# Designs tried in a protein design run: peptides against a protein of PDB entry 3V4L. Part 275

Target 1, 386 residues: chain A of PDB entry 3V4L
Amino acid sequence: GQPLAKDKVALLIGNMSYWEHPKLKAPLVDVYELTNLLRQLDFKVVSLLDLTEYEMCNAVDEFLLLLDKGVYGLLYYAGHGYENFGNSFMVPVDAPNPYRSENCLCVQNILKLMQEKETGLNVFLLDMCRKRNDYDDTIPILDALKVTANIVFGYATCQGAEAFEIQHSGLANGIFMKFLKDRLLEDKKITVLLDEVAEDMGKCHLTKGRQALEIRSSLSEKRALTDPVQGAPCSAEALVRNLQWAKAHELPESMCLKFQCGVHIQLGFAAEFSNVMIIYTSIVHKPPEIIMCDAYVTDFPLDLDIDPKHANKGTPEETGSYLVSKDLPKHCLYTRLSSLQKLKEHLIFTVCLSYQYSGLEDTVEEKQEVNVGKPLIAKLDMHRGL

## One batch from the design tools (peptide; made by RFdiffusion4, then SolubleMPNN)

Design b2_p26_5_s4 (from b2_p26_5, 13 letters changed)
Fold by OpenDDE base, seed 1:
Structure b2_p26_5_s4 (fold): chain B 386 residues (1-386), chain A 26 residues (1-26)
Amino acid sequence: as target 1 above (386 residues)
Amino acid sequence: LPDEELDVVPTFDEEEVRKRLEERLK
């Protein structure tokens, strides 16, 4: 019969805004596009941007809690990284310069933990450099991996080589994702699909002799990303997994705020990633005696590190939200919350209404506090150890 | 020791690369 997955779970990490290293651009688009494709494949996707070492460890731990016997697990990483002695290291945004293995996440350690879950398939897609780090002489003594015959690695580049992004004036994919996205929905064994992606990269005049995909696999069965999820979750573990994922992706409900002056504001929320949310405000009713009226959001939790200069913009793009701007309502003020993983408490903020009456020179201000609970990834309490 | 920034994902301008390739093919 056709292989069935018990469930399908993916963790996607894109690191761009490094503190001590060159900033990247491609991971933003790559994580977003891959998230949308994997959702069409019935994956439960957690998508995270710009994680510290601690936040990456917690994201991996929460991902491993979603894995169980016969579940398909996919880990994608885009960012800085290195390979020493056949061990791949993902570099967090807070990594020092130079970084070492003690500052990074070892992919083979994650694989060991995934094998302990008796997963049906383990896929790693690593869009990072594979250069040797000469500042790290640590040979990680990894325990021998179990022979599970269900592992696939897709490396964006060859051993000792670099991965490339295309610098356009606009949004562009990394080289690996540019070719992967065109094939990812095909009903093929995952190793056959990746081999076709490798051929497409090899035929392209831009990538030929610059970047080549490497596939490492022990996959003995015909498993595809298109394999259907087994029907209604009959196990208690499957119900818990579904509820945990649903909680991590719950948006706050849209609210209608009424001010004493008779102005009505709609407050809305949109997810860009599991840790990135857009807040938007719109004036839905204004008394005719009020000539000017604006609704600003302010007084955010300090843990979110929100710069007021980047809040309350007239377009989503002015906040740095280029990907979801088409799906947002027009004629709002927009604010982008890019670090929801840092939120320890409820998201409480102030909506400030500034308005002017006809024939009065002075602006009037009214304020309302809003509590939206823990949005999206903030429900997982990834910071329980701080 | 040169500050060899170890893990710079080399960004290439696709248009510049295309232009250089087109110039080499002329």
Scores: peptide ipSAE 0.044, ipTM 0.437, DockQ to the pose 0.110; fails the geometry check
Fold by OpenDDE base, seed 3:
Structure b2_p26_5_s4 (fold): chain B 386 residues (1-386), chain A 26 residues (1-26)
Amino acid sequence: as target 1 above (386 residues)
Amino acid sequence: LPDEELDVVPTFDEEEVRKRLEERLK
């Protein structure tokens, strides 16, 4: 019979906005497109951008809580990284320059923890540099891995090679994701699928001799990303996993705000990533005596580090949201919250209506406070230890 | 490292984005 997954869970991390290292661009598009593809494959996807070391550790811990016997686990990482002594290190955005293993997450340590969960399949897709870090002479003492025969590594680059970003005028995929996305939905053994991606990269005149995919696998069974999820949750643990994932992906409900002047505002929310949300406001009713009115959002929690210069934009793109702009309603004001993992409290903010009456020169303001609880990933309280 | 010679198709319609920006400047 066709292999069945007990469930399918993916953690996707894209680090771009490094503090002490060159900023990247490709991880934004790569994480977004991979999220959409894996969702079509019935994966429960947690997608996170720009994580600190502490936030990455917590994201991995929460991912490991979603894993269980016979679950398919997929970890994707796009960002800076290195490889020392056959160990892959993911570099957090707050990593010092130079970074060391103590500032980074070791993929083989995560693999060890995934093996303890008795997972059905472990897939690592590592879209990072594999260059040796000469500033880190630490030899990792790794415990011997179990022989589970269910491990697949897809390295976007060869050992000792750099990953390349493509300079284009617009947002583009990294090299690995460009080829992976065309094959990812195919009903093939994951190692066969990755081998075809490697062939496509090797045939392309742009990538030939510049970047090559490396596949490392112990996968003895025919397992595919297309393998169906076992239907009804058969265990209390599967129910808890489904509830935990659903909790981490719950958007605030859309709200209709009514002001004393008779203006009605629609307040809406959209998820770009598990830690990135767009807030949008629109005027749905305006009295005829009001000639102009705008609804601004302000007074966000300080933990979110919202720059007012990037809030209340006329287009999603002016907020830095290029990916979900087609799915958003038109003629709104848009604000992008990109660090929902940092939210310790409820998301409380002010909606400020600025308006003008016909024949009055002065603008009038009315304000309403809004509490939307903890949106998306903020429900997991990733910062409970700080 | 950026590679200037790699032609990749943008994942968004730059012309649509430009058009939306131009419509708002009117």
Scores: peptide ipSAE 0.007, ipTM 0.404, DockQ to the pose 0.057
Fold by OpenDDE base, seed 5:
Structure b2_p26_5_s4 (fold): chain B 386 residues (1-386), chain A 26 residues (1-26)
Amino acid sequence: as target 1 above (386 residues)
Amino acid sequence: LPDEELDVVPTFDEEEVRKRLEERLK
């Protein structure tokens, strides 16, 4: 019979906005496109951008709570990284310069914890450099891995090599994601699929002799990302897993605000990633005696570190939102909340209406406070130490 | 399709990426 997954869970991390290291761009597009593809494969996907060490640890811990016997787990990482003594290290955005193993997440430690869950398939897709870090001579004391035949590593590069991105005018994928996305939906054993991606990279004149995919696998069974999930969640654990995933993906409901002057504002919300939300405001009704009016969002929680200069933009693109702009309503003011994982409390903010009456030179302001609870990933309280 | 020479840049060279983006915006 066709293999069945008990469930399918993916964690995608894209680190770009490093504090002490060169900033990246490819992870934005790569995480977004991979999220959409894995959702078509019935994966429960958590997609996170720009995580600190502490936030990465908590994201991995929450991901491990979703894993169980016969579940398919996929971890994707795009960002800075290194490989020392056969151990792969993912570099958080707050990592010092130089970084060491104590500032980074070891992929083999995550693999050990995944093996303890008796998962049906473990896939690691690592889109990072694999050069040695000469500032870190620590040999990680890795505990003995269990002998399992359900592990697949796709390294975007060979050991000791660099990963590359294709520079286009505008949004471009990394090299690995460019080829992976064309095949990811194919009903093939995952190692066969990745081998075909490696062949496509090897045939391309841009990548030939510059970047090669390395596949490391213990997978003895025919397992595919297309393998169907076992039917209706019959177990209490499957229901809990579905509820936990749903919490991380709940958007606030769209609101209609009514001001005393008779102006009506539509307040809407869109998810770009599990930790990135766009707020948009539009004027849906204006009395004829009001000649001009604008609706601004302000007074955000300090934990979100929202610069007012980047809020209330006339286009999604001016906020740094290039991926979801086509799906947003037009003629709004847009604000991008890019760090929802930092939110400790309810998202409370002010909608400020600035308006002018016909024949009056002075602007009038009205304000309404809005509480939307904990949006998206903020429902998981990732800022709490386990 | 015009062979836009896809410049393969090291994923981690911000300065080269920035410089090439600035050169395309002139």
Scores: peptide ipSAE 0.009, ipTM 0.434, DockQ to the pose 0.278
Fold by OpenDDE base, seed 4:
Structure b2_p26_5_s4 (fold): chain B 386 residues (1-386), chain A 26 residues (1-26)
Amino acid sequence: as target 1 above (386 residues)
Amino acid sequence: LPDEELDVVPTFDEEEVRKRLEERLK
């Protein structure tokens, strides 16, 4: 019969805004596009941008909690990385220069933990450099992996080679994602799908002789990303997985705020990623005697590191949100919360209405405090240890 | 498809990225 997945879970990490290393651009688009494709494949997707070492560890731990016997697990990483002695290391945004294994997440350690969960399929898609890090002399003593015959690695580049991004003005994919996205929905064994992606990369004049996909697999069964999820969650564990994922993706409800002046504001929320939310405000009712009126959001929790200069923009793009702008309401003020994983408390903020009456020169302000609880990934409390 | 010269930039070479940016600004 066709293989069935007990469930399908993906963790996608895109690190771009490094503190001590060159900033990247491609991971933003790549994580977003891959998220949308994997959702069409009935994956439970957690998508995270710009994680510290601690945040990456917690994201992996939460991902491992969603894994169980016969579950398909997919880990995608885009960012800086290295490969020492056949071990792949993902570099967090807070990694020092030079970084070492103690500052990084070892993919083979994650694989070991996935094997302990008796997963049905383990897929790693690693869009990172595979150069040796000469500053890391640590030989990882990895325990012997179990022979599970359900493992696939897709490396965006050859061993010892660099991964490349396509620098265009605006939204650019990494080379790997550019070709992967065209085939990801195909009902093929995952190793066959990746081999076809490798052929497409090899035929393209831009990538030929510059970047080649490496596939490393031990996959004895015909497993595909298109494999259907086994029917209604009949186990307590499957219900828990569904509830955990649902909690991590619950947006705040849209609110209608009524001010004393008779202005009504719609406050809305949109998810860009599991840790990135757009807040938008729109004036839905204005008395005719009010000539100018703006609704600003302010007084965010300090843990979110929100620069007021980047808040309350007239376009999503001015906030750094280029991907979800088409799905957002027009004619709002937009604020991007890019670090929801850092939120320790409830998201409490102020909506400040600034307005002017016809025939009065002075601007009037009214304020309302809004509590939206813990949005999206903030419900998982990824910072409990700091 | 117009040969949009996809400037494939290595993710890791800060100096090459800087050099290419400087060449485009000239």
Scores: peptide ipSAE 0.020, ipTM 0.445, DockQ to the pose 0.284

Design b2_p26_6_s1 (from b2_p26_6, 9 letters changed)
Fold by OpenDDE base, seed 4:
Structure b2_p26_6_s1 (fold): chain B 386 residues (1-386), chain A 26 residues (1-26)
Amino acid sequence: as target 1 above (386 residues)
Amino acid sequence: METVKLVSTDAKVGEPPVADVEEVTL
C-alpha cells in the first residue's frame, strides 16, 4: 500500500538579518514559498525568520514536541552555516564573528532527538554554505545515531562549497529553492524528487560548476512528501499536536474600534510567518464634518524592537512585506511586527486616531488601547526557560 | 539579456561582513 504519515510537521527557519555577518535576502522568499507548498502537502508548518541562538533552540524544542511515532518531520534552514567533520551547524542571527559550535545549532543533534521520537520520516533541507569554519576546533562527540532508515538530507551545496542567492529585480531566491519549488508537489519518493532537483540545478548555466545539490539518505521505504496523513487525530498525542500547532498559528480577530468623534476603524491582522504579523488599520466610517482622518498604531511592547519609522506605512511593501501584499486590504496603514518570538506578555498597543474638523485648523487626537493577547508563535511562550 | 547578481551566502567568518557578488548575464 502507499505509505501513510501519522502526521506531517515542518519547521522552516530563515536567517537573514545577521548582526556580525553579511545580510542575506533569499531566506525571506524561500521560507515563504516553501511554507505555501508544504501547506498544500498537508504539513503543519512553523515558519520563523531571524532567530537568535536561544530562539532557534526553543523553536527546535517546540518542533520536537510536535513529533511522534510515524510523524513526518521536515526541517528547512536557510541562512549562514558551516560543516565541520561531517556535522552541519546552523548559524543564529546573533552569532559572534567568529562563531563556534557553542554559538550554533548542530543538525545531527536535532536528528538524534528526532530519532528518539520514532518519526516516520526525517527530512533536512539545508540551504546554507558548507565551508569549514577554521575558528571552530571543536570535534563534537556525537552519540551514535540509531539505524532508522528514514533519513534524508538535501544539502543546497557540496561539502566545503558555498551556496548562492540569485538576486533579480529586487527579489532574491536561493538557488536550491529555485529548483526545489518546481518539483516539491510531485508524488515521488523524496530521494528521487531531490535527485531530479539536482539534475535541474546541474543543467542551469548559473549553477553549473558553482553549486550542486548533495543528497545523503538512508531511506528504505518509498516515502514521499505527498504521502497522505492517517485519518482523523484519534490519539491524545495527535490531538495535543494539532492544538499546539493551531495555538501557534492563531491570529487575533479583526476588531472594529469606535471613537468618540464617530469614526469607526477596522483593525486587522495577517500572518506573513509564524513570528511575523502585519497589522493594518482602515477607516470604515467617517462623519462628514471630519475632513482628514488617520489611524496610527503606537506604544508597542519594547521587546518587539519596532522602529516607528517603519510603522504606519501606506503600503505593505514600505514595511518590508512584499509577499503577502496581494492578500491584504488596500488603502490601509500597515505595520509589520517581525519579532513575535520576543513577545513575553500580551500584545498591547495604542490605536491613535488623528483627525481634523471642517473649518478647524487644529488636529484632534483620540486614543484607544488594544489588547490582542499572544498572537501566533508568541502563544508558545518560547521564553519560558528564562 | 537580463543581468542577475549571484551573491555568495558565505558568512565571511573572521572577515568584514561584505558578501561576494558576481554579475552574470542570462
Scores: peptide ipSAE 0.485, ipTM 0.921, DockQ to the pose 0.857
Fold by OpenDDE base, seed 1:
Structure b2_p26_6_s1 (fold): chain B 386 residues (1-386), chain A 26 residues (1-26)
Amino acid sequence: as target 1 above (386 residues)
Amino acid sequence: METVKLVSTDAKVGEPPVADVEEVTL
């Protein structure tokens, strides 16, 4: 019969906004496109941008809690990385320059922990450079991996080689994701699918002699990303997994705020990623004696590091949100919260209504505090231990 | 002819954080 997955879980990490290294652009689009494709494949997807070392460790720990016997686990990483002695290291955004293995996450350590969960399939998609880091002479003494015959690595590039982004018209895509996305929904054994992606990449004149997909697999079974999830979750562990995933994706409810002047504001929320939310405000009712009014959001928790200069934009694109802008209401003010994993407390902020009466020159302000609880990934308390 | 930028994702370890960029014609 067709193989069944007990469940399907994916962690996607896209690191772009490095402190001490070149900034990347492709992970934004690549994580978003891959998230949408994996959701169509019935994966429970956690998508995270711009993680520190500590946040990456916690994201991996939470991902490992979602894994269990016969679950399909997929880890995608787009960012800086290196490979020393056949060990792959993912570089956090706060990594020093130079970095070492102690500042980075070893993929083979994650694989060991995934094998302890008795997973049905382990897929690693590593969209990073595989150059050696000559500043790291550490040879990880990895314990012997179990022979599980269910491991697939897709490396965006060959050992010792670079991975590339294609930048055009202000957008960027990783070369690997450009070809992977076109085939990801195909009902094929995952190694066959990746081989076809490798052939497509090999035909591209941009990649020829620069980047080639490497596939490393022990997969003995015909497992596909299209394999159906086994029916209703009957185990306590499956229930916990579903609840934990649902917690990480719960948006605040849309609110109607009423001000004393008689203005009504709609406050709405949209998820771009598991740690990235857009707040939008719109005037839904204005008394005729008020000639102009705007609804600004302000006084965010300091942990979110929100620059007021990037808040309250007339378009989603001006916030850096190019992906969900088509699905947002028009004629709002938009604010992008890109670091929800840092939120230690409830998301409390102020809605400030600035307005002008007909025949008065002075602007009037009214303020209302809003508590939306812990949105999205902030419900997982990924900061536990700091 | 459409020109794209090919940008290396090399971390430039121990170097200034400047990406290598090549203009390539499609």
Scores: peptide ipSAE 0.490, ipTM 0.922, DockQ to the pose 0.860
Fold by OpenDDE base, seed 5:
Structure b2_p26_6_s1 (fold): chain B 386 residues (1-386), chain A 26 residues (1-26)
Amino acid sequence: as target 1 above (386 residues)
Amino acid sequence: METVKLVSTDAKVGEPPVADVEEVTL
């Protein structure tokens, strides 16, 4: 019979905004495109951008809580990385220069923990460089992995080689994701799918002699990303997993704010990633005696590090949101919250209405405080313990 | 002919945080 997954869970991490290393661009689009494809494959997807070491550790711990016997686990990482002694290290955005293994997440340690969960399939898609880090002389003493025959690594590049981005017209894609996305929905054994992606990469003139996909697997069974999820969640653990995933994806409900002047504002929310949300405001009713009227969002929690110069933009693109702008309502003011994982408290902010009456020169302001609770990933309380 | 930038994702550990960029004509 066709193999069944007990569930399918993916963690996608895209690190771009490094503090002490070259900034990347491809992870933005690559994480977004992969998220949409894995959702079509009935994966529970957590998508996170620009994580610190602490935030990456917590994201992996939360991912491991979603894993259980017969669950398919997929980890995708796009960012800086290195490989020492056959161990792959993912580099957080706050990593020092030079970094060491103590500043980074070892993928083989994550694999060990996934094997302890008795997972049905373990897929690692590592869109990072595999060069040796000569500043790290540590030989990780990894415990021997169990023989589970359910492991697949897709490395974007060969051992000791670089991975590349293709930048065109201000957009960027990783070379690996450029080819992976065209095959990912195919009903094929995951190692056969990745082999076809490797062939497609090998045909590209840009990649020849620069980057080639490496597949490392012990996968003895014909398992595919298309494998159906086994029936309704019947275990207490499956219900907890579904609730935990749902919490990480709940947006605040859209609100209609009414001001004393008779102006009505629509406040709306959209997810770009599990840790990135767009807030938008629009004037839905204005009395005729009010000639000009604008609704700004302000007074955000300090933990979000929101620069007011980047808030309240006339387009989503001016906030740095190019991916979800098609799905957003037009004629709003837009604000992008890019670090929801940092939110310790409820998201409380002010909606400020600035308006002018006909025949008065002075602007009038009215303010309303809005509490939307913990949006998206902030519901997981990834900071519980600091 | 469309020109693309090929950018290495090498972290350049111990070096200034400047990516290597090659302009390639398609």
Scores: peptide ipSAE 0.488, ipTM 0.920, DockQ to the pose 0.862
Fold by OpenDDE base, seed 2:
Structure b2_p26_6_s1 (fold): chain B 386 residues (1-386), chain A 26 residues (1-26)
Amino acid sequence: as target 1 above (386 residues)
Amino acid sequence: METVKLVSTDAKVGEPPVADVEEVTL
């Protein structure tokens, strides 16, 4: 019969905004495009941008809680990385320069923990450089891996080589994701799908002699990303997994605020990623005696590090949101919260209405405090232990 | 002919945080 997944879970990490290293651009689009494709494949996807070492460790721990016997686990990483002694290291955004293995996440350690969950399939897609780090002389003593015959690694590049992004007209894509996205929905064994992606990359003149996909697999079964999820969650563990994922993806409900002047504001929320949310405000009713009226959001929790210069923009694109802008309502003010993993408390903020009456020169302000609880990934308390 | 930038994702460990960029004609 066709193989069945007990469930399908993916963790996607895109690191771009490095403190001590070159900034990347491709992970933004690549994580977003891969998220949308994996959702069409019935994956439960956690998508995270710009994680510190501590936040990456917690993201992996939360991902491992979603894994169980016969579950398909997919880890995608786009960012800086290195390979020492056949071990792959993902570099957090707060990594020092130079960094060592103690500042980074070892993929083979994550694989060990995934094997303890008795997963049905383990897929690693590593969109990072595989150069040696000569500043790290640490030989990782890894425990012996179990023989599970269900592991697939797709490396964006060969051992000791660089991975590249293509920048065009202000957009950037990783070379790996450029080819992977065209094949990802195909009903093929995952190793056959990746081999076709490798052939497509090998035909491209940009990649010839620079970057080549490497596939490492122990996969003995004909498993595909298209494999159907086994029907309704009949187990307590499947219910817990569904609740844990749903908790991490719960948006605040849109609300209508009424001000004393008779202005009505619609406040809405959209997810760009599991840790990135857009807040938007629109004036839905205005008395005719009010000639000018704007609704600003302010007084965010300090943990979010919101620069007021980037808040309350007339377009989603001015906030740095280029991907979800088509799905957002028009004629709003937009604010992007990009660090929801840092939120320790409820998201409490102020909606400030600034308005002017016909025949009065002075601007009037009214304020309402809004509590939306813990949105998206903030419900997982990924800051636990800081 | 369309020109794209090919940017290495090399972290430049122990170097200044400046990416290697090549302009490539399509």
Scores: peptide ipSAE 0.486, ipTM 0.919, DockQ to the pose 0.867

